Peptides against a protein of PDB entry 3S8F. Designs and how they scored, part 212

Target 1, 157 residues: chain A of PDB entry 3S8F
Amino acid sequence: VLTLFVAVPSLMTAFTVAASLEFAGRLRGGRGLFGWIRALPWDNPAFVAPVLGLLGFIPGGAGGIVNASFTLDYVVHNTAWVPGHFHLQVASLVTLTAMGSLYWLLPNLTGKPISDAQRRLGLAVVWLWFLGMMIMAVGLHWAGLLNVPRRAYIAQV
Target 2, 166 residues: chain B of PDB entry 3S8F
Amino acid sequence: DEHKAHKAILAYEKGWLAFSLAMLFVFIALIAYTLATHTAGVIPAGKLERVDPTTVRQEGPWADPAQAVVQTGPNQYTVYVLAFAFGYQPNPIEVPQGAEIVFKITSPDVIHGFHVEGTNINVEVLPGEVSTVRYTFKRPGEYRIICNQYCGLGHQNMFGTIVVKE

## One batch from the design tools (peptide; made by RFdiffusion4, then SolubleMPNN)

Design b2_p22_3_s3 (from b2_p22_3, 11 letters changed)
Fold by OpenDDE base, seed 4:
Order: structure tokens, then C-alpha cells, then sequence
Structure b2_p22_3_s3 (fold): chain B 157 residues (1-157), chain C 166 residues (1-166), chain A 22 residues (1-22)
């Protein structure tokens, strides 16, 4: 039971970031319970990428709680479920955050702003990456629930 | 301006922290719901049992594959399984259909997996520890054992078989 | 929560059926 409390710091971190997003959205003119979301700079891949990473991190975090459960771990441990969780946490959040960081960092380091074409391409890349990662993650989690083993080339199903 | 922004951020943080705590309870409730409605795949953990991995091959219940299957009662068996690089002992494991089987699994070398296809048996096997799993095979036939924990160069070829006889 | 609950329940049910453990 105590292992579930490990989720508290991660949730606090995630929702602190969400608080920052809400603040930013409201500063940009967003109003209401959800209007601030639309006001966020969705035209900037440096923003969109890490936000999509956070979105992928939500189901991953929920899965983390499952994985940390002594009882539920017996169902999912060393199945394809675990790689599914990792790909949400690492290949989505970390990777997309890295992508977003590059979209911000490189223009600043080079002193050259990204072109509009590069911006649009960047948006396409991060959205497609997110979509592909979500498809893969769903597949891996589903396969895990069907008892497809991790670290094995062979499976019953 | 900075002070106002700080207060606003703090207010939002408090709100989202409250939401975070609420979500924690939601997740706990979800786990409880899942356990209440989907218990078929859950195997309770056994008692922690320790063994010396350096002597497990030479003495004790894992030393002789021919004596690995022990009848402990009417329609009850204990099977002492050794997972090693790269295979299982005994292999095959022969058990009767419908019998309650207690697997006692350990390793003399490195960490291995013990995943039995077609069952909910899926445990890690640690040197120095004994994994205990209870299972009843309802269907006769062959069940493949797969190592699902990387254990070295031969990991991908590490298989065993459980033969369930009528 | 209800949606997540349903998705998990459905997935677990499918898994149980796939393993013939139901």
C-alpha cells in the first residue's frame, strides 16, 4: 500500500506543470474552466511537443500506479504491458520534451529563428510522433493484458 | 506585477494539487474496482523462502530432477524447479491433470523468468530466493515455459515444458 | 473515471478470455 504513495510526488509535479499551463493560458486571454487551453500557443512546436508528452504521461502515470500495485503487478509484470508503460514515459514524455527543447534551443543558439515552413513541419512531426506512440502504447498494453511476454520473441497469441 | 503573478501561480498550484490528491483517490478506487471485478488473474505472493544458490544443485530438493515432483497429499504435488542459464529442470515437468501443484522455483546463477503459457503463472526467479506459485491445470497437454527476464546470450532460447497428463 | 474504468474492465476481460481463465 505504501508503494502507491510514490505516485504522490509525480502527480504533484505533473499537476504543477498543469498549473503553469493554466496560468499561461489565462495570461493569453483564455477564460473559463477550459478556455485557457485554447489560448495556449498551439502553433509553436516548442510548446506542443512537451505538452503532448505530458498528455502521454497521464495514462503512463496511471499505469505506473498499476505497476506499483503488489496485486495488479502479478497480472502485468514482465509482459508487453511494461514496455508500453516505458514508451509512454520515456519515448513520449522525455522524447517529446527533448524535441520541444530543441525547437526552442537551436534558434536561440544559432541566432536564427525557424522559418514558418520549419515550424509547420515541426508541428507535423510532433503530432505524428505522438499519434504513433499512442497507437504503439495501446497495442503494447493490450498485448500485455493478453499475456504477451516481455523480452521474448515468441507469444501464445 | 511579479507579486500578482506569484500569487496567481500559487492559487493555481493549490487547485491542481487538490485535483492531484483527488485523482490519487480515483486511482486507488480504480484499483479496488479492478481487484473486485477481475480477480481471476491474481496470484497471491507466497512466503519469502531463502536458499543458498551455491549449493542448490548439489543438495536439497532441487538437486535431483528425478525427485523434483513430490506428492504431498491426495491430488496435491510440490514441484521443485530450477531455472538456470539456459533452461529449466526438470524438463519436462510432468504433473497430473486436476491436481493442485505448488511450484517451488529458484535459480543457481542469475535472475530468470518463469512464464507458463496458457496460465497466469508468471514470476521472476531470483538466486537465493524461492518463488512459490500454486496452480491447477484443468486441461491436459503441453505448456511452454518461457524466460521473460533477460539472463544472458542464450536467453531467447531458454524454454521448458510442463506436460499435464490425464 | 468511468471511461477509464470501463476500458480497464473490458481489457482485463479480453485478457482473461484470451488466456481461457474466465
Amino acid sequence: as target 1 above (157 residues)
Amino acid sequence: as target 2 above (166 residues)
Amino acid sequence: SALIEQLIASSLQAGEQGLQLS
Scores: peptide ipSAE 0.006, ipTM 0.749, DockQ to the pose 0.025
Fold by OpenDDE base, seed 2:
Structure b2_p22_3_s3 (fold): chain B 157 residues (1-157), chain C 166 residues (1-166), chain A 22 residues (1-22)
Amino acid sequence: as target 1 above (157 residues)
Amino acid sequence: as target 2 above (166 residues)
Amino acid sequence: SALIEQLIASSLQAGEQGLQLS
């Protein structure tokens, strides 16, 4: 009940953020239905990281509803599905947001801008992290639906 | 200028809200699909049943593993299972193929899991509460019971077996 | 928001009914 109650406002907030991104992209010269996406600062790891985190949070949010549902929880509870959900929420959203915050915070605290090499490395780290998390999360959710147990080192399938 | 910006933002918000609604229906459809394909064969019992975990080993239907399997009708059985640190009783659980089995599982100590491989039986077992699951084994053989809730040092080795006989 | 919640609740209820028949 609580999760479902929070789900609607959270969903509205998430898409409001998306609307803000569209507005920002259009302010940066992006035009058309999708041109605003390309206009966003994809060369900045401090931007890319949180955005990728949000992308991972989308399926994670849906998973939250599943996990909180009495009927659906019977299917997924204590299976590999749950770790998959956590890796989307924590290892993706929270971690990538932290990474992005770090890429912004450290240069400001030290007064030293990041070099181009550091920037490119940061982008590589963030993208590779996201890719790895998505692969693992998809695998865990899939395994969970196949009834692979959580907190067990063995499985029939 | 600020007013124009606000109006523009509002327009984008409306569009994205419409999209969000559409995605909501997609997710609901996916949920429905998952339910339709992954819940066959298991009927959870919804009634609340309580037991005293401190006495469950001494008295009642869980006290004697030899009497844990009770025939309740033609081709119907109730199995009283105790999940404890670190195992299950009775072990093995012997039931006939094709019979309707009602598992009544509880714990005398801590929270355990009751996950039957090869089936959709997967419930948490709480001390003081009886978990009830109804299932019919269509195939004979051995089905392993796995604890999927951390319960202590021996958790990883906590296994049971259901033997389904022809 | 209330409508969305109702839709979700209705979907879950339908799922529960289906589960009872399984």
Scores: peptide ipSAE 0.000, ipTM 0.711, DockQ to the pose 0.030
Fold by OpenDDE base, seed 5:
Structure b2_p22_3_s3 (fold): chain B 157 residues (1-157), chain C 166 residues (1-166), chain A 22 residues (1-22)
Amino acid sequence: as target 1 above (157 residues)
Amino acid sequence: as target 2 above (166 residues)
Amino acid sequence: SALIEQLIASSLQAGEQGLQLS
């Protein structure tokens, strides 16, 4: 009940952020239905990381609603589905947001900009992290739907 | 200029709010789809039943593994199962094929899991609470019971077996 | 605050050296 209640403002917040991104992208010269996305600063790991986190959070959030359903929870509870959900929420959104925050925070704390090499490395890190997390999350959710148990090292499937 | 920017932002916000509403319905539809395709055999939650975990081993229907399987009808059985650190009682659980089996599961010690492979039986077992699961085994053979709730040092080896006889 | 700043700066420098980055 509480989860479903909180889901509504969370969705509103998420799409408000998306609106801000669209506006920013259009200000940066992006046009059309999707051109504004390309215009966003994808060369900045401080931007890319949290955005990727948000993208990963979408299926995770949907899964949260599923997990909060009394009926649907019978299907997914204590299966590999649950760890998949957690990794999307914590290891994707929270972790990537933290990573992105560092790329903003550290330059500001030190008063020194990050080097170009550090920037490129940062981009590589966050993209690779996202990719790995998506692979794992998809696998865990899939396994969960196949009734692979949570907290067990074996399964017949 | 600030006013123009504000107006533009509001326009995009309205669009995305509309999109968010649409997505909400999509999510509801996905939930409905999942219910229709994956919950056909879901066992509904039973009535909450309480027991004293400190005496469940000494008295009552869980006390004697030899008396754990009770025929309650021509093709209906009740099985009183204990999940404990670290195993299940009785073990194996022997039931006939095609019979309706009502599992009454509780724990004398800590929280355990009761996940039967090859079935949709998957419940947590709490001390002081009786979990009720109803299932009919259509295929004979052995079904492994897995504890999917961490319960201590021996958790990973906590297994049971249900033997379904023809 | 100054100590933290110095620590961070030193760590970043060490990291760059370790990775042979500019």
Scores: peptide ipSAE 0.000, ipTM 0.710, DockQ to the pose 0.027
Fold by OpenDDE base, seed 1:
Structure b2_p22_3_s3 (fold): chain B 157 residues (1-157), chain C 166 residues (1-166), chain A 22 residues (1-22)
Amino acid sequence: as target 1 above (157 residues)
Amino acid sequence: as target 2 above (166 residues)
Amino acid sequence: SALIEQLIASSLQAGEQGLQLS
């Protein structure tokens, strides 16, 4: 149980970000329980990408707690579950954050705003990436629970 | 204005922090629930047993594959398994159906995996340490042993077999 | 390796076209 307290700082950080999003959404005119979400700038890939990364990071973080549990880790360790966890943490949050940063950084460095076509393409890229990562991650976690081994090209199931 | 904004931000942060703590306890509760309802098949951790990886092939219970399966009691066996680059010994491992098998697994070289298909046996094997796993095979047949820890160039084809006899 | 290189090249090309960097 004590090992689970390692998750506290990460949770604090994650939900602080969520708090910032709610604040920003409400400043943009969002009202109600979920209206602030709709008010966020979903037309900007520089915003959408890291937010989608955060969304993928949530179940990944929950999985991290599982992995940190000695008893539960016995079930999932060195199975396909672990790569599933990695893809949520690295290939989702980190990668999407990097993608989002580029959509901000490149216009800033060049001094040229992105075109509408580039913006739309960027949105498509990050959403498709997120969707693909979620499908793959769910599949890997599922396979892991079915005792499909990690680092093996064969499985009984 | 700045003070008001700061106060507002703090209010949201406090709310979400409270939520985060609540979720943490939910996760702990889920773990507790899982342990309470799904205790079957959980292998308790044993005492750390160590061995010299440099001599394990020459002397001791792992030295002779022909003597790797030791009957320790009625319907009870201990199997001394070596995971090495790149295979297992003995191979095959022959054990009777319905017997309580204690696998004692170690490595003479690098870290390996010991994953037995169709079972919940899945442990890492470290040089200098003995992994102990207890299992009873209820069904006769062949069970494949898979290395699920990268151990070198031949990792992908490192397999073994457990033959459970009626 | 050739397939990997091709995939990388294709991905880079798609990116360059999308961002009009080339």
Scores: peptide ipSAE 0.000, ipTM 0.752, DockQ to the pose 0.024

Design b2_p22_3_s4 (from b2_p22_3, 10 letters changed)
Fold by OpenDDE base, seed 4:
Structure b2_p22_3_s4 (fold): chain B 157 residues (1-157), chain C 166 residues (1-166), chain A 22 residues (1-22)
Amino acid sequence: as target 1 above (157 residues)
Amino acid sequence: as target 2 above (166 residues)
Amino acid sequence: SDLIRELHQRSLEAGQSGLALS
């Protein structure tokens, strides 16, 4: 139970980021309960990538609570569930954030803005990455629930 | 202007923090619901038991694989299992169908896994600690034991067998 | 490399027979 308290600062951090997004969206003219989302710069891969990472992080965070549960961990521990969790937390959030950071950093370091073609390609890359990661993560979680072992090349299922 | 922006951000942060707390309670509630409705098959953790990994092969209940299966009562057995690099002892583990089996598993060397296919038995095995798992095999046959914790070059080949006899 | 191959073979045999690698 005490371990689950780790979820508190994590959720606080996550939703602080969400607060920043809402503020940004409203500054860009978004109104209403959801209008601020549409107002965000979805045409910029430097923005889209980390946001998609955050979206993947939500189910990953929920899974983290499961993994930290004393009783529920008995079901999922050392199964494919755990890699599924990691791929959401690291390969989605961290990796996509790194990609997004690159789309911001590289133009600043070189002094050259990215071309429109590069921007469109970047958007395609991050969306495809996100889609692939979601498919893989769902598959790994599902396999884990079917008791497919972690760190093994064979499974009964 | 900066002050106005800071106040706005603070307001949004307060709202989202409240939402975050609400979501925390939702997740706790979901866990509670799952535990309340789906408790069947949950294996509780055993009591903490320690053993000396340096002597476990020479003395004690794990020392002789021929004496690893001990009948403790009517239709009740305790099986003392060693997980080592790279296999299990005894191998095979022979137990009767329908008997209540208490596995006491430890390691003489490094951390291993003890994952029995077709069952909910899945525990880590730490040197110096004894993992205790209770299970009743309802179906006769062979059950493969898989090491699901990386333990070295032979990890991928580390298998055991439980033979459940009619 | 030869040592690794030997260790793999011994580990396979150990897994099948239930014998210790060392």
Scores: peptide ipSAE 0.025, ipTM 0.793, DockQ to the pose 0.013
Fold by OpenDDE base, seed 3:
Structure b2_p22_3_s4 (fold): chain B 157 residues (1-157), chain C 166 residues (1-166), chain A 22 residues (1-22)
Amino acid sequence: as target 1 above (157 residues)
Amino acid sequence: as target 2 above (166 residues)
Amino acid sequence: SDLIRELHQRSLEAGQSGLALS
């Protein structure tokens, strides 16, 4: 039970970020309950990448709570579920955040803005990465629930 | 303007914090639901038992694979399993169908996994500790034991078999 | 290298019955 309290500061942080996004969206003219989302700069891969990472982190975080639960961890431990969790947390959030950071950092360091073609390509890369990661993560979690073992090349199913 | 912006941010933060708390309760509810629906048949944790990994192969119930299966009752058996680099002992493990089997698993060397396909048996095996798992095989046949914890260069080949006889 | 070969051989022998199930 005490372990689950670790989720509290994490959630606070996550939703603080969400609050910042809402504020930003509203500053950009978004109105209503969801209009602020559309107002965010979805044409910028430096923005889209970390946001997609955050989106992937949501189910990953939920999985983290599951993994931290003693009884539930018994079900998922050392199954494909765990790699699924990792790919959401590391390969999604961390990796996409890194990608997004580079899309911002490199133009600023070089002093050369990215071209429209590069921007579009960047968006494609980020979205495709996210899509692939989500598909894989869902598959791994599903496989884990079907008792597919981790760190094994074979499975009953 | 800055003050106004700060107030606005605080308002949004309050809203999202409230949402955060709500989500926390949702997650707790989901955990409760999962426990209620999916924890049926969870193998109870055994009592913590220690063993000396340096002598477990020489003396005690794990020393002789021929004596690994011990009948403890009319339809009850204890199986002393050794997970080692890289395999299981005994192999195969032969048990009767319908009998209650108590697996006592330990390791003489490094941490291994003991994952029995077709069952809910899935435990890590630590040197110096005895893992206890209780299971009843309802169906005859062969059940593969898989090491799902990396244990060295031969990890990928570390398999065992449980043969359930009618 | 000899140790690796020995460990590998042991792994093959120990896992033979399990591999047959695949």
Scores: peptide ipSAE 0.023, ipTM 0.789, DockQ to the pose 0.013
Fold by OpenDDE base, seed 5:
Structure b2_p22_3_s4 (fold): chain B 157 residues (1-157), chain C 166 residues (1-166), chain A 22 residues (1-22)
Amino acid sequence: as target 1 above (157 residues)
Amino acid sequence: as target 2 above (166 residues)
Amino acid sequence: SDLIRELHQRSLEAGQSGLALS
């Protein structure tokens, strides 16, 4: 009940952010139903990181609802599914948001802009991080559905 | 100007909020559908039963591992299992193939897990509470019990065995 | 402590039994 209650404001917040992104993309010249997405500043790791975090949060949030369901939780509880959910929420959304924040904060604190090389490296880091998190998360969720136990180093499958 | 920008932002927000609400209903519908149709792997919660964890080893049905398997019917057994730091008793648990097994599981010390590989048996075991799980083993052989709840230094090595005999 | 060592020994024995199923 509590999780579902929290899900409502979380969804509202997430899609409000999406609204802001659409507006920004359209201001940057994006047109059509999806053209505004391409118009967003994908060359800025401070932007890319939290957006990738949000993308990872979508399946994670859905998983949260699953975990909050009594009947569905019987299937996934204390399996590898749960760590998969956690890594999407914490290691993806929270961590990528923190990483993105650093790409803004450090230049601001030092008073020095990041170099082009640093920018490109930053982009590589956040994309690779996201890719790794998605691979691990998919694997953990899949393993969980195959009844691989949580907090165990051995499994039948 | 600021007013025009505000109006534009508001329009997009309204659209996305409407979408978010729609998605919320979709999620609720999916949950409802799953509740109505999903039956595989579900272990219904039993009635709350409590025991004294400080005396469960000394008296009662969990006290003697040799008496842990009780035949309650022609093809029905109750198995009284203790999950403790760090193992299970009885170990192995011997049950016949095709019989309905009712596991009554509790702990004398800390919270443990009771996950039987190859089955849908997966419950947390709390001191002072009795977990009840019903299962019928259709295939003979050995089934490993795994503790999937952290219980201390020996957690990683906490295993048991169920032997299903023909 | 002796208790920790005892519990560790129990865990090793249990683990060995579990690994034998693999």
Scores: peptide ipSAE 0.023, ipTM 0.774, DockQ to the pose 0.013
Fold by OpenDDE base, seed 1:
Structure b2_p22_3_s4 (fold): chain B 157 residues (1-157), chain C 166 residues (1-166), chain A 22 residues (1-22)
Amino acid sequence: as target 1 above (157 residues)
Amino acid sequence: as target 2 above (166 residues)
Amino acid sequence: SDLIRELHQRSLEAGQSGLALS
């Protein structure tokens, strides 16, 4: 149980980012409990991508705590649960952050802003990526709980 | 302006930090609840037991598959299993229904997995170490052993069978 | 490709016979 305290710095960092988002949303005119969320720049793929990555990172982080638990790890270790976990961490957060970074970096490097069509396409890409990742992650975690083994092409279920 | 922004950010950070701590306690509580309600599924970790992987095939309890199943008491057995590239020994493993089985699993070569379908038996097998798992098969039949740790070119074909007899 | 197939076949046989792939 004491091992779970390793999650404290990570949680502090994650929710500090959330605090920054709330601050930014309120600066942009958002009011109320959820109004600040709507006020964030959801029309910018450079913003949406990493934020979606952060959202995927939440259940992934929770899973990380489970995986770090000596007792619970016995249940999930070397099952489909583990791939579900790192797909949220790497293929969601890291990948979406990289995607978002490109949407910012390329226009700046080339000196050319992205067109409206490119912007809309970018939004579609990151949202579809996120959706697909969430579906896959839920499936993998579910399969893991059903004792589907990792690194095997067969399962009892 | 900078000072005002700094104060505002700190206020939000404090709120979210409080939330983060609350969530941490929720996670701990969930773990505690799971342990309290599902104690029967928890297998205590055994003591560290070492073996020489270079000689485990030649001498000791793993050397002869015909002697791998040892009755240690009334309705109690110890099964000495080798996980190797690429299979399990003995294969099949024959045990009686309702008996308490202690699996002693080790590897002579590389790390393998020992995942028994239909059970909660799922351990990694390290060369030089003995993995100990205790289980009682309530239903007769065949249980497939699956290697769920990559161990080489034949990993995907590495299977074993436990036959539980009435 | 032939080597891979051979190794695959040997691995199957090893798993069935209880012998290590050599």
Scores: peptide ipSAE 0.026, ipTM 0.801, DockQ to the pose 0.013; fails the geometry check

